# Peptides against a protein of PDB entry 3VA4: the designs that were tried, part 58

Target 1, 107 residues: chain A of PDB entry 3VA4
Amino acid sequence: EPIGQLRLFSGTHGPERDFPLYLGKNVVGRSPDCSVALPFPSISKQHAVIEISAWNKAPILQDCGSLNGTQIVKPPRVLPPGVSHRLRDQELILFADFPCQYHRLDV

## One batch from the design tools (peptide; made by RFdiffusion4, then SolubleMPNN)

Design b2_p13_4_s4 (from b2_p13_4, 6 letters changed)
Fold by OpenDDE base, seed 3:
Structure b2_p13_4_s4 (fold): chain B 107 residues (1-107), chain A 13 residues (1-13)
Amino acid sequence: as target 1 above (107 residues)
Amino acid sequence: SAETQEILDEVLS
């Protein structure tokens, strides 16, 4: 079962989408085989990774050297490539210009 | 969630 969820908010691209996150590496990217597939030109094929090592630990977000970057919204922070960021529940994330939210599931 | 998106829109504005 999923340990977390990444929500892509609705926008000009279309409706809201919810992606389940599992133990291990959940790749965020434009490639269709990504765990979180965001099929948009501004998203890199492998844009970022959300790694979940345990159900009781905060996931680690890393930008994978994406073209248009990964940012935390509040407080604002641009993530340098390969630098680990520990996600808080309900954290708002920008992959390029696409707003998303991480949600910890009760498992 | 409409409420969450409204909050997000405010933050991103």
Scores: peptide ipSAE 0.079, ipTM 0.712, DockQ to the pose 0.142
Fold by OpenDDE base, seed 1:
Structure b2_p13_4_s4 (fold): chain B 107 residues (1-107), chain A 13 residues (1-13)
Amino acid sequence: as target 1 above (107 residues)
Amino acid sequence: SAETQEILDEVLS
């Protein structure tokens, strides 16, 4: 069962979508084999990774050297490639210009 | 949800 959820808000691209997050690495990217597949041109094939360990279950977000970047909305912060950012519940994230929200599931 | 979307829109505006 999923430990977390990443919600892609609705926009010009279409309706809202929810992606389950599991233990291990959840790759965010344009490639169809990504755990969080965002099939949009501005998203890098392997854009970022959300890693969840069994020890903490608090996700760690890292940008993978994406072209258009990964940002935390509040407080505003552009994530340098490879720098770990611990996600808080309900945290708002921008992958390129796509707004998303992380939600911790009650498992 | 609509509520979350509105909050996001406000934050991103």
Scores: peptide ipSAE 0.077, ipTM 0.703, DockQ to the pose 0.143
Fold by OpenDDE base, seed 2:
Structure b2_p13_4_s4 (fold): chain B 107 residues (1-107), chain A 13 residues (1-13)
Amino acid sequence: as target 1 above (107 residues)
Amino acid sequence: SAETQEILDEVLS
């Protein structure tokens, strides 16, 4: 069962999409086998990772050395590659230019 | 979600 959700907001690419997040490492990237597959040229094949170590702990987001970066929107922050960022519920994230939102599921 | 989208648009503006 999913522990969290990553929402890709609607845009020029198309409609909103929701991706389930599970315990362990959830890779965000352009590659089709990523847990969060974002099939867009500006997204790196393995762009970032969201790691959930326990159902009652906040996920950790890390950029994987992506070309176009990973950013937190509020407050604004560019994530250096490999540096851990603890995600807050409802946190807004930019993968390259694609806005997303992390949501913790109440299970 | 339209509501969340609107909030995001405001933050990103």
Scores: peptide ipSAE 0.078, ipTM 0.715, DockQ to the pose 0.142
Fold by OpenDDE base, seed 4:
Structure b2_p13_4_s4 (fold): chain B 107 residues (1-107), chain A 13 residues (1-13)
Amino acid sequence: as target 1 above (107 residues)
Amino acid sequence: SAETQEILDEVLS
């Protein structure tokens, strides 16, 4: 069962989309086999990882050395590659310039 | 949602 959700907001690319997040590694990237598949040129094939452990259901976000970066919106912060960032519920994230929001599910 | 989108727009402006 999903532990969280990542919402891609609507934009010029198309409508809003919701992606379920599970225990383990949820890869964000342009590759179609990614858990969070964002098929856009500015997204790296493997852009970032959202990892959720059984020990702590709060996700850890890491940029995977993406070309166009991963950012937290508030407070503004560019995530250095491989550095762990613990996601807060309702946190706003930019993958390249695509705005997303993490939502923790009650399970 | 529309409400969240509005909040996002405000933050990103």
Scores: peptide ipSAE 0.080, ipTM 0.707, DockQ to the pose 0.144

Design b2_p13_5_s1 (from b2_p13_5, 7 letters changed)
Fold by OpenDDE base, seed 1:
Structure b2_p13_5_s1 (fold): chain B 107 residues (1-107), chain A 13 residues (1-13)
Amino acid sequence: as target 1 above (107 residues)
Amino acid sequence: SALEEFLARLLSL
């Protein structure tokens, strides 16, 4: 059962998509094998990771050294590769130029 | 909508 959700907002790329997030590592990337598969050329094959532990359901986001970066929208922050960022509910994230939102699920 | 809220937040920055 998913404990979180990552929403990719609609845009020129297409309609909105919701990705379930589970305990462990949820890889965000262009590769179809990623938990959050964003099949766009500006997204790195393994772009970032959202890690959720059983004892702390607040996700940790890390950029994986992506080409076009990972940013928090509010407040604006560029995430250096490998640096942990604790996601807040409703957090707005840019993977490259793709706006997403993290959503905590009530489970 | 979530997208509308996103845009509103962007404009508030």
Scores: peptide ipSAE 0.196, ipTM 0.754, DockQ to the pose 0.143
Fold by OpenDDE base, seed 5:
Order: sequence, then structure tokens, then C-alpha cells
Structure b2_p13_5_s1 (fold): chain B 107 residues (1-107), chain A 13 residues (1-13)
Amino acid sequence: as target 1 above (107 residues)
Amino acid sequence: SALEEFLARLLSL
């Protein structure tokens, strides 16, 4: 049972994609075995991680030392590698230049 | 830029 969702917005790369997020570590990266697999050259093999420790706690986003970075859109924030950022519902995130949105599921 | 325009749309939601 997924606790959250990460939406990759549509673009030149293709249509919108929704990725379920579960308890534990949800790795975002270019590697095909990532929980959130973004098979694009500008995404690092292991780009970032979204960790959900409990259903009633905000997920933690960390950049994993990616080449092209991870940013929060509103308010704007560049995430230094390894620094924890608590995700808000409907948070807009840039992995490299790919816009995404975190959504908490009502489960 | 195209990215900026896309983000502007997202921020207005």
C-alpha cells in the first residue's frame, strides 16, 4: 500500500508518470532498479532519496550528490547533498531540470 | 525559457 506519490510532469521526454512511494527509502535515479526510475541522461544513477519513516510523518528528501542537483520550487531552494528536507504535500521538486510533484495519498 | 514558462504554470496551481 503506497503512502505517497511522485508525479513526473509531461515534457519533451514523454507523458506524465506517477510513481508510488512506500515506507522506507524510495531512490530517485537513472538506474532501472530505482523506486523512481527516471531514465534520462541528466539524472544521476542514484540522484536523490525520499525516505518515509511512518505514514503520519512528512517524507524526507535528500540529494545524493547528484551532478545536476535537486531543487525545491516554492519557495526556491537548492538542496545541498545529504541535507534533509521535509516534503510538504503538493511540493514541487526539480530533479535536474525535470519538474515533479509529491502528493500524500489518503490511505 | 520553456522551463520557466512551465514552472510559472505549475506555481499558479
Scores: peptide ipSAE 0.160, ipTM 0.727, DockQ to the pose 0.938
Fold by OpenDDE base, seed 3:
Structure b2_p13_5_s1 (fold): chain B 107 residues (1-107), chain A 13 residues (1-13)
Amino acid sequence: as target 1 above (107 residues)
Amino acid sequence: SALEEFLARLLSL
């Protein structure tokens, strides 16, 4: 059972998509075997990771040295590679230029 | 959605 969700908002790429997040490492990237597979050229093969250690703990987001970066929208913050960022519920994230939202599920 | 539209405006700044 997923304990979180990452929503990719609709855009020029197509409709909205929701990705379930589970305990452990949820890799965000262009590679098809990523937990959050974003098959877009501006996304690195392994772009970032969302690590969830427990259902009642905030996930940790880290950029994996991506080419086009990972940013928090509000308040704005560019994430340096490998630096941990604790995700808040409903946090808005840019992977390259793709807006996403983290949502904590009630389990 | 309203949220998506809001985000689009925010990101265009």
Scores: peptide ipSAE 0.181, ipTM 0.740, DockQ to the pose 0.138
Fold by OpenDDE base, seed 4:
Structure b2_p13_5_s1 (fold): chain B 107 residues (1-107), chain A 13 residues (1-13)
Amino acid sequence: as target 1 above (107 residues)
Amino acid sequence: SALEEFLARLLSL
């Protein structure tokens, strides 16, 4: 069962999309086999990873050395590759220039 | 949406 959700906000690319997040590694990237598949040229094939452990349901976000980066919106922060960032509920994230929001599910 | 508008405002800073 999903433990979290990642929302891709609507934009010029199209409508809003919601992606379920599960225990383990949820890869964000342009590759179609990613858990969070963002089929856009500015997104790296494997852009970032959202990891959720059994002992801590709060996800850890890491940029995977993406070309166009991963950022937290508030407060603004560019995530260096491989550095762990603990996601807060309702965290606003930029993958390249695509705004997303993490939502913790109460399950 | 209101949230998206709020986000847009944040991104414009």
Scores: peptide ipSAE 0.179, ipTM 0.744, DockQ to the pose 0.144

Design b2_p13_5_s2 (from b2_p13_5, 6 letters changed)
Fold by OpenDDE base, seed 3:
Structure b2_p13_5_s2 (fold): chain B 107 residues (1-107), chain A 13 residues (1-13)
Amino acid sequence: as target 1 above (107 residues)
Amino acid sequence: SALEEFLERLLSL
């Protein structure tokens, strides 16, 4: 069962999409092999990773050296490649210019 | 862009 969820907000690309997140590494990227597949040209093939070590621990987000970057919206922060960022519930994230939101599921 | 749309939605809240 999923431990978390990543929501891609609706836009010109289409409607809102919700991606389940599981224990381990959840890769965000343009490649269809990614756990969170964002098939858009501004997203790197392997853009970022959300690692969940346990159901009761905050996930870790890392940018994978993406071309167009990964940012936290509030408070504003650009994530340096490979540096761990602990995700807060309801955190708003920009992968390139695509707004997303992390949600911890109550399991 | 998606960012622009997101910001516009936020301003409407």
Scores: peptide ipSAE 0.152, ipTM 0.706, DockQ to the pose 0.313
Fold by OpenDDE base, seed 2:
Structure b2_p13_5_s2 (fold): chain B 107 residues (1-107), chain A 13 residues (1-13)
Amino acid sequence: as target 1 above (107 residues)
Amino acid sequence: SALEEFLERLLSL
């Protein structure tokens, strides 16, 4: 059972997609074996990681040294590579220029 | 920022 969800909003790339997030490391990247697979050329093969250590703890987001970066939308912040960012529920994230939203699931 | 405002409108925030 997933602990969280990452939603990729609809856009020129296609319709909205929802990705389940589980305990441990959830890798965001272009590689098809990523937990959150974003098969777009501007996304790095291993772009970022969302680590969930417990169901009742906020996930940690880290950029993995991606080419086009990871940003928090509100308040705006560019995430330096490898620096831990604690995700808030409903946080809006840009992976490169792809808008996503993290949701904590009620489980 | 302009990007934030654009995204907020786009995402109906």
Scores: peptide ipSAE 0.166, ipTM 0.744, DockQ to the pose 0.301
Fold by OpenDDE base, seed 4:
Structure b2_p13_5_s2 (fold): chain B 107 residues (1-107), chain A 13 residues (1-13)
Amino acid sequence: as target 1 above (107 residues)
Amino acid sequence: SALEEFLERLLSL
């Protein structure tokens, strides 16, 4: 069962999409093999990873050296590649310029 | 752009 959710907000690209997040590594990227597949040119094939472990309730977000970056909105922060960022519930994220929101599921 | 739309939404939060 999913432990978290990543919401891609609606925009010019199309309607809102919700992606389930599971224990382990949830790869965000343009590749269709990604857990969170964002099929957009500005998204790297393997853009970022959201890792959820049994030890931590809060997922860890890492940029994978993406071309157009990963950013946290509030407070504003560009995530350096490979640096762990602990996600807070309802955190707003930019993958390239695509707005997303992490949501912790109550399971 | 998606970013601009997002920023507009942020201002309403």
Scores: peptide ipSAE 0.170, ipTM 0.729, DockQ to the pose 0.373
Fold by OpenDDE base, seed 1:
Structure b2_p13_5_s2 (fold): chain B 107 residues (1-107), chain A 13 residues (1-13)
Amino acid sequence: as target 1 above (107 residues)
Amino acid sequence: SALEEFLERLLSL
């Protein structure tokens, strides 16, 4: 059962997509084997990671040294590589230029 | 969606 969800908003790339997030590391990246596979050239193969633990279901987001960065939308913040950011429910995230939203599921 | 529209305006997307 997924603990959270990452929604990729619709855009020029195509329609909206929802990705389930599970306990452990959920890698965001261009590689098809990523938990959150964003097959776009501006996304790094391993762009970021969303880690969720059982004892603290609030996800930790870290940029993995991506080329085009990871940002929080509100309030605006560029995430330095490897620095932990605790995701809030409904948080809006930019992976490169792709807007996403984290949603905590009622598990 | 309304959220997407808001986001687009906010980010000038």
Scores: peptide ipSAE 0.158, ipTM 0.737, DockQ to the pose 0.140

Design b2_p13_5_s3 (from b2_p13_5, 6 letters changed)
Fold by OpenDDE base, seed 4:
Formats: sequence, structure tokens, C-alpha cells
Structure b2_p13_5_s3 (fold): chain B 107 residues (1-107), chain A 13 residues (1-13)
Amino acid sequence: as target 1 above (107 residues)
Amino acid sequence: SPLEQKIAELLSL
């Protein structure tokens, strides 16, 4: 069962989409086999990873050396590749120029 | 830009 959700907001690319997040590694990327598949040219094949452990269900976001970066919106921060960032509930994230929001599910 | 506008909207939530 999913324990988190990543929402891709609507935009010129199309409507809003919600992606379930599970325990373990949830890869964000352009590749179709990614957990969070964002089929856009500005997204790297494997752009970032959201890892959720059973020890604490707080997700860790890491950029995977993406071309166009991963950023936190508030407070503004560009995530250096491979550096762990603990996601807060309702965190706003930019993968390249695609705004997303993490939502913690109650399970 | 459209992105800036979207971010502004999201920040108001």
C-alpha cells in the first residue's frame, strides 16, 4: 500500500497527476519504468529518488545528478546531487521546471 | 513566466 503521494500539478503539459509512493526507492525520472514517470524532455531518465524507510516514514529526497536539477520551493533551495533532504508533508518540489507536492498518507 | 505564476499560486496555499 502507498504511504505517500507525489502530485504533479497541472500545466502546459497537461492535467494534474498523482503518483503513489511506497517503502523503498521511488525513482523520479523520464524513463517509463520509474515509480514517478515524468515523460518530459527536461527531466532526466533517472532524475531523483524519494526513499522511504520502514524505520521512519519520512521520505528522503535526493537528486541523482540531473541535468536540470531538483529544488525545494520554500524555503528556496537547490538540492546538490546525492545530498539527502528530508521531505516535509506538503513540501513543494521542482523537478526541472515541473512543480510537484509531496503528501504524507495516513496509513 | 508561467512557472513563476504557478509557484506564486502554490505559495499562496
Scores: peptide ipSAE 0.329, ipTM 0.852, DockQ to the pose 0.925
Fold by OpenDDE base, seed 5:
Structure b2_p13_5_s3 (fold): chain B 107 residues (1-107), chain A 13 residues (1-13)
Amino acid sequence: as target 1 above (107 residues)
Amino acid sequence: SPLEQKIAELLSL
C-alpha cells in the first residue's frame, strides 16, 4: 500500500505522471527498474532516493551523486550528495530540471 | 524560461 506520492508535473517531456511511494527505499532515476523511473537523459541512472521508514514519519530525500543535481524549491536549496532532507508535505523538488511534488497519502 | 514559468505557477498555488 502506497504511503506517499511523487508527482512529475507536465512539461515538454509530456503529461503529468504520478508515482506511488512505499515503505523502504524509492529510487528516483533514469533506469527503468527504479521506483520512480524518469526516462530522461538529464536524469542519472540512480539520481536520488526517497526513504520512508514508517507511515508516521517524514520521508528522507537524498541525492545519490547525480550529474545534474537535486534541489528544493521553497526555500531554494541545492542538496549535497548523501545529505538527508526531510520532505514536507507538498514539497516541491527539482530533479535536474524536472519539477516534482511530494505529498503524503491518507492511508 | 519555461522552467521559471512552471516554478512561478507552482509557487502561486
Scores: peptide ipSAE 0.323, ipTM 0.853, DockQ to the pose 0.923
Fold by OpenDDE base, seed 1:
Structure b2_p13_5_s3 (fold): chain B 107 residues (1-107), chain A 13 residues (1-13)
Amino acid sequence: as target 1 above (107 residues)
Amino acid sequence: SPLEQKIAELLSL
């Protein structure tokens, strides 16, 4: 069962989409085989990764050297490639210019 | 911009 959820907010691209997050690596990217597939030109094929471990269900977000970056909205900061960022519940994230929100599921 | 507006909306939640 999913441990978390990543919500892609609605926009010019279309309606809101929710992606389940599981234990292990959840890759965010344009490639169709990504766990969080964002089929948009500004998203890198392998853009970022959200990793959730069994011993710590708080996800770790890392940018994978994406072209257009990964940012935390509040407080605002650009994530350097490969640097671990521990996601907080309800955290707002920008993958390129696509706003998303992480939600920890109650399981 | 639309993105800025969206972010503003989200931050106000």
Scores: peptide ipSAE 0.337, ipTM 0.855, DockQ to the pose 0.916
Fold by OpenDDE base, seed 2:
Structure b2_p13_5_s3 (fold): chain B 107 residues (1-107), chain A 13 residues (1-13)
Amino acid sequence: as target 1 above (107 residues)
Amino acid sequence: SPLEQKIAELLSL
Protein backbone atom coordinates (compact mmCIF):
# COMPACT_ATOMS: atom_id res chain seq x y z
CA GLU B 1 0.00 0.00 0.00
CA PRO B 2 1.33 3.45 -0.88
CA ILE B 3 2.55 5.62 1.96
CA GLY B 4 3.16 8.75 -0.04
CA GLN B 5 2.52 10.37 -3.36
CA LEU B 6 4.56 12.43 -5.76
CA ARG B 7 2.55 14.75 -7.95
CA LEU B 8 3.91 16.04 -11.25
CA PHE B 9 2.08 19.27 -11.94
CA SER B 10 0.55 20.00 -15.30
CA GLY B 11 2.55 22.01 -17.78
CA THR B 12 3.71 22.20 -21.36
CA HIS B 13 4.56 18.50 -21.10
CA GLY B 14 0.95 17.56 -20.45
CA PRO B 15 -1.53 16.96 -17.64
CA GLU B 16 -0.89 16.35 -13.97
CA ARG B 17 0.26 12.88 -12.94
CA ASP B 18 0.34 11.24 -9.51
CA PHE B 19 2.85 8.55 -8.58
CA PRO B 20 2.47 6.31 -5.54
CA LEU B 21 5.42 6.02 -3.16
CA TYR B 22 6.09 2.87 -1.18
CA LEU B 23 8.34 1.67 1.61
CA GLY B 24 11.90 1.42 0.38
CA LYS B 25 13.56 3.22 -2.50
CA ASN B 26 11.44 5.03 -5.06
CA VAL B 27 13.63 6.02 -7.99
CA VAL B 28 12.78 9.13 -9.97
CA GLY B 29 14.06 9.13 -13.52
CA ARG B 30 13.56 8.95 -17.24
CA SER B 31 13.95 5.18 -17.37
CA PRO B 32 10.58 3.47 -17.74
CA ASP B 33 11.27 1.07 -14.87
CA CYS B 34 11.62 3.89 -12.34
CA SER B 35 8.99 4.11 -9.61
CA VAL B 36 8.46 7.69 -10.71
CA ALA B 37 8.99 7.59 -14.44
CA LEU B 38 9.37 11.04 -15.96
CA PRO B 39 9.95 10.38 -19.66
CA PHE B 40 11.49 13.72 -20.51
CA PRO B 41 14.92 14.34 -22.06
CA SER B 42 16.00 16.78 -19.33
CA ILE B 43 15.46 14.10 -16.66
CA SER B 44 18.35 11.71 -16.05
CA LYS B 45 17.71 7.99 -16.47
CA GLN B 46 18.17 7.66 -12.73
CA HIS B 47 17.70 11.19 -11.50
CA ALA B 48 16.91 10.97 -7.79
CA VAL B 49 15.64 8.63 -5.10
CA ILE B 50 12.98 9.00 -2.44
CA GLU B 51 13.56 6.51 0.36
CA ILE B 52 10.81 5.77 2.86
CA SER B 53 12.01 3.74 5.84
CA ALA B 54 8.74 3.62 7.77
CA TRP B 55 5.18 4.85 7.44
CA ASN B 56 5.67 7.26 10.34
CA LYS B 57 8.99 8.73 9.17
CA ALA B 58 9.69 11.51 6.72
CA PRO B 59 11.08 10.33 3.39
CA ILE B 60 14.64 11.07 2.38
CA LEU B 61 15.31 12.63 -1.02
CA GLN B 62 18.70 12.34 -2.71
CA ASP B 63 19.84 13.52 -6.10
CA CYS B 64 21.71 10.75 -7.92
CA GLY B 65 24.15 12.97 -9.77
CA SER B 66 21.60 14.11 -12.29
CA LEU B 67 22.56 16.32 -15.18
CA ASN B 68 20.02 19.04 -14.52
CA GLY B 69 19.72 18.73 -10.77
CA THR B 70 17.16 18.47 -8.02
CA GLN B 71 15.97 21.48 -6.09
CA ILE B 72 13.71 22.34 -3.19
CA VAL B 73 11.50 25.32 -3.96
CA LYS B 74 10.71 26.69 -0.50
CA PRO B 75 13.10 27.61 0.85
CA PRO B 76 15.16 27.52 -2.36
CA ARG B 77 17.91 24.93 -2.26
CA VAL B 78 19.88 22.98 -4.82
CA LEU B 79 20.51 19.47 -3.53
CA PRO B 80 24.12 18.33 -3.86
CA PRO B 81 24.40 14.81 -5.27
CA GLY B 82 24.03 12.10 -2.66
CA VAL B 83 23.18 14.46 0.18
CA SER B 84 20.11 13.48 2.16
CA HIS B 85 17.18 15.85 2.38
CA ARG B 86 14.27 15.01 4.66
CA LEU B 87 11.04 15.75 2.84
CA ARG B 88 8.27 17.65 4.54
CA ASP B 89 4.65 17.01 3.72
CA GLN B 90 3.55 19.10 0.74
CA GLU B 91 7.14 19.91 -0.17
CA LEU B 92 7.67 21.36 -3.63
CA ILE B 93 10.50 19.82 -5.62
CA LEU B 94 12.05 20.58 -8.99
CA PHE B 95 13.49 17.65 -10.91
CA ALA B 96 15.33 19.51 -13.63
CA ASP B 97 12.65 22.01 -14.66
CA PHE B 98 9.65 19.87 -13.69
CA PRO B 99 7.81 20.99 -10.56
CA CYS B 100 6.50 18.25 -8.31
CA GLN B 101 4.99 17.94 -4.86
CA TYR B 102 5.40 15.28 -2.21
CA HIS B 103 2.29 14.37 -0.23
CA ARG B 104 2.11 12.14 2.83
CA LEU B 105 -0.84 9.76 2.68
CA ASP B 106 -2.73 9.31 5.94
CA VAL B 107 -4.27 5.88 5.50
CA SER A 1 8.88 32.11 -18.25
CA PRO A 2 6.30 29.32 -18.11
CA LEU A 3 8.27 27.56 -15.38
CA GLU A 4 8.57 30.71 -13.29
CA GLN A 5 4.87 31.28 -13.72
CA LYS A 6 4.06 27.74 -12.60
CA ILE A 7 6.29 28.06 -9.55
CA ALA A 8 4.63 31.35 -8.67
CA GLU A 9 1.25 29.65 -8.91
CA LEU A 10 2.38 26.84 -6.65
CA LEU A 11 3.87 29.19 -4.08
CA SER A 12 0.58 31.05 -3.90
CA LEU A 13 -1.33 27.98 -2.78
Scores: peptide ipSAE 0.335, ipTM 0.856, DockQ to the pose 0.914

Design b2_p13_5_s4 (from b2_p13_5, 6 letters changed)
Fold by OpenDDE base, seed 3:
Parts: sequence; C-alpha cells; structure tokens
Structure b2_p13_5_s4 (fold): chain B 107 residues (1-107), chain A 13 residues (1-13)
Amino acid sequence: as target 1 above (107 residues)
Amino acid sequence: SPLEEFLQQLLSL
C-alpha cells in the first residue's frame, strides 16, 4: 500500500494526476520507468527523488541535478542538487514548471 | 504569464 501521494496539478498538459509513493526511493522524471513519470520535455529523465524510509517519517526530497530545477513554493526555496529537503505534508513543489503537491496518506 | 498566475493561486493555499 502507498505511504504517500504526489499530485500533479491540472494544466495545459492535461488533467490532475495522482502518483502513489512507496517505501524506498520514488524517482521523479521524464523516463517512463520512474515511479512518478512526468513525460514532459522540461523534466529531466531522472529529475528528483523522494525517499521514504518509514511510514512515520517525513520523506526526503532531493534534486538529482536536473536541468530546470526543483523548488519549494511556500516558503520559496530552490533545492541545490543532492541536498536533502524534508517534505512537509501538503508541501507544494515545482519540478521545472510543473506544480505538484505531496500528501501523506493516513495508513 | 499563465504559470505565474497559477503559482499565485497556489501561494494562497
């Protein structure tokens, strides 16, 4: 069962999509084999990773040296490559120019 | 831009 969820908000690319997040590394990227597959040209093949170590621990987000970056929306923060960012529930994230939201699932 | 406008909406959440 999923421990979390990453929501891709609706936009010109199409409707909202929800991606389940599991224990371990959840790769965000353009490659179709990514846990969170965002098939858009501005997304790097392996853009970022959300690592969940336990159901009761906050996930860690890291940018993987993406071309167009990873940002936290509120408060604003650009994530340097490879630097751990602890995700808060309902965190708003920009992968390149794609707004997403992390949601902790109550399991 | 449309993106900036959308971000403004997100910032209000």
Scores: peptide ipSAE 0.095, ipTM 0.702, DockQ to the pose 0.860
Fold by OpenDDE base, seed 2:
Structure b2_p13_5_s4 (fold): chain B 107 residues (1-107), chain A 13 residues (1-13)
Amino acid sequence: as target 1 above (107 residues)
Amino acid sequence: SPLEEFLQQLLSL
């Protein structure tokens, strides 16, 4: 059972997609074996990671040295590679220029 | 677009 969800908003790339997030490391990237597979050329093969250590703890987001970066929308911040960012529920994230939103699931 | 409007609203809070 998923602990969280990452929503990729609809856009020119296609419709909205929802990705389940589980305990452990959820890799965001262009590679098809990523937990959150974003098959777009501007996304790095291993772009970022969302790590969930427990169901009652905020996930940690880290950029993995991606080419086009990872940003938090509000407040606006560019995430330096490898620096831990604690995700808040409903947080808006840009992977390259793809807008996503993290949701904590009620489980 | 709906997405742009949604994001703009959130940024204005």
Scores: peptide ipSAE 0.102, ipTM 0.709, DockQ to the pose 0.221
Fold by OpenDDE base, seed 1:
Structure b2_p13_5_s4 (fold): chain B 107 residues (1-107), chain A 13 residues (1-13)
Amino acid sequence: as target 1 above (107 residues)
Amino acid sequence: SPLEEFLQQLLSL
C-alpha cells in the first residue's frame, strides 16, 4: 500500500501522471528503473529522492545534484543538493521545469 | 484543472 503520491501535472510533455510513493527511497529521475520515472531529457537520471520512513511518514525530499535542480513552488525555494526538505501535504514541486504535487495518502 | 491553472498562474509571477 502506497504511503503517498506524486502527481506530475499535465503539460506539453503529455497528460497527468500519478506515481505511488512507498516506504523507503523513492528515486525521481529519467532512468526507467526510478520509482518516479520522468523520461524527459531535462531530468537527471537520478534527479532527486523522496524518502519515507515508517516512524515518520512525512517524506524527506533531497535533490541529488541534478543538472536542472529541484524547487519548491510556494513559497519559492531552490533546494541545494543533498539538503533535506520535509514535504508538506499538497506541496508543489518543480523537478527541472516539471511541476508536480505531493499528496499524503490516508493509510 | 483548477489546481493546475492556479499553479500556472503562480509560476508565471
Scores: peptide ipSAE 0.126, ipTM 0.722, DockQ to the pose 0.141
Fold by OpenDDE base, seed 5:
Structure b2_p13_5_s4 (fold): chain B 107 residues (1-107), chain A 13 residues (1-13)
Amino acid sequence: as target 1 above (107 residues)
Amino acid sequence: SPLEEFLQQLLSL
């Protein structure tokens, strides 16, 4: 069962989408085999990774050297490649130009 | 821009 959720907000690309997040590494990217598959040209094939080590620990977000970057919205922060960022519940994230939100699920 | 406006809405939630 999923421990978290990544929401892609609606936009010019289409309607809102929700992606379940599980224990381990959840890859965000354009490749179809990614846990969070974002099939958009501005998203790198393997753009970022959300790693969840335990249900009671904050996930770690890392950019994987993406072309168009990964940023935290509030407070604003560009994530350098490979640098660990602890996700807060309800955190707003930009993968390239795509606004997303992490949500911790009650399991 | 439209994106900035959208983000502003999200930040106000």
Scores: peptide ipSAE 0.097, ipTM 0.701, DockQ to the pose 0.926

Design b2_p13_6_s1 (from b2_p13_6, 6 letters changed)
Fold by OpenDDE base, seed 3:
Structure b2_p13_6_s1 (fold): chain B 107 residues (1-107), chain A 13 residues (1-13)
Amino acid sequence: as target 1 above (107 residues)
Amino acid sequence: SLEEYIEEILASL
């Protein structure tokens, strides 16, 4: 069962999409093998990772040395590669220029 | 700004 959700907002790329997040490592990237597959050229094949260690703990977001970066929107923060960022519920994230939102699900 | 753009998206949902 999913522990969280990552929402990709609608845009020029198409409609909104929701990706379930599970315990363990949820890779965000352009590769179709990623848990959160964002098939866009500005997204690195393995762009970032959202790791969920327990249902009652905040996920950890790390950029994986992506070309176009990972940012937190509010307050603004550019994530250096490999540095852990604890996600807050409803956190707004930019993978390259793609706006996303993390949502904790009730389990 | 980027934040404003995202806020507009959220407001339209």
Scores: peptide ipSAE 0.101, ipTM 0.685, DockQ to the pose 0.000
Fold by OpenDDE base, seed 5:
Structure b2_p13_6_s1 (fold): chain B 107 residues (1-107), chain A 13 residues (1-13)
Amino acid sequence: as target 1 above (107 residues)
Amino acid sequence: SLEEYIEEILASL
């Protein structure tokens, strides 16, 4: 069962979408086979990865050298490629210009 | 700021 959730907020691109996150690597990208598939041209095929190593550990977010970057909203921070960022519950993330939110599920 | 911009967008949803 999913341990976390990534919510893509609604916008001009379309409606809100919720993506389940599981143990292991959850790839965020434009490629349709990504765990978090964001089929938008400004998203890289493999844009970022959210890795969950255990249910009781904070997920790690890494940008994969994306063209348009990955950013944390609070506080504002551009994530350098390959640098680990520990996600906090309710963390707001920008993949390119797409606002998302990580939510830890109570399982 | 970026935070304010995103918060504004989110508040409008």
Scores: peptide ipSAE 0.077, ipTM 0.670, DockQ to the pose 0.000
Fold by OpenDDE base, seed 4:
Structure b2_p13_6_s1 (fold): chain B 107 residues (1-107), chain A 13 residues (1-13)
Amino acid sequence: as target 1 above (107 residues)
Amino acid sequence: SLEEYIEEILASL
């Protein structure tokens, strides 16, 4: 069962979408094989990864060397490629220009 | 703008 959720907010691209997150690596990217598939040209095929382990309560977000970057909204921070960022519940994230929000599920 | 949209999101939290 999913233990987290990534929400893609609604926009010109379409309606809001919620993606379940599971233990292990949840790849965010344009490729349809990604756990979080964002089929938009500004998103890299493998853009970022949200890794959830049994050892850490908070997921780890890493940019995978994406073209248009991964950013935390508040406080503002551009994530260097491969650098681990521990996600907080309700964290707001920009993948390229697409605003998303991480939500920890209480399961 | 994107910034305005983000601000609206933040305000709704």
Scores: peptide ipSAE 0.116, ipTM 0.685, DockQ to the pose 0.000
Fold by OpenDDE base, seed 2:
Structure b2_p13_6_s1 (fold): chain B 107 residues (1-107), chain A 13 residues (1-13)
Amino acid sequence: as target 1 above (107 residues)
Amino acid sequence: SLEEYIEEILASL
C-alpha cells in the first residue's frame, strides 16, 4: 500500500498522472523501470530520488545529478545534486520543466 | 515571480 503520491500535472505532454510512493527509494527518471517513470527526453534516466524511511516521516528528495535539474517551486529553489531536501505535504516540484506535486496519503 | 507564474499555470489546468 502506498504511503505517498507524486502527481504529474497535465500539459502538452499529456494528461495528469499519479504515481504511488512506497517505503524506501522511489526513483524519478526517464527509464521505464523507475518508480516514477517520466518518459520525456528532458528527464534524465535517473533524475532524482524520493526516499521514505517511515510512514510518519517527511520524504527526502535528492537530485541525482540530472541534466536539467530539480527545483522546488515554493519558495523557488534549485536543488544541488545529492543535497537532501525534506519534502512538505503538497510541495510543488519541477523535474526539468515538468510540474509535479507530492502528497502524503492518509493511511 | 517564478512561483507565481508556475502557480498560475497550474491553476489554469
Scores: peptide ipSAE 0.085, ipTM 0.680, DockQ to the pose 0.000

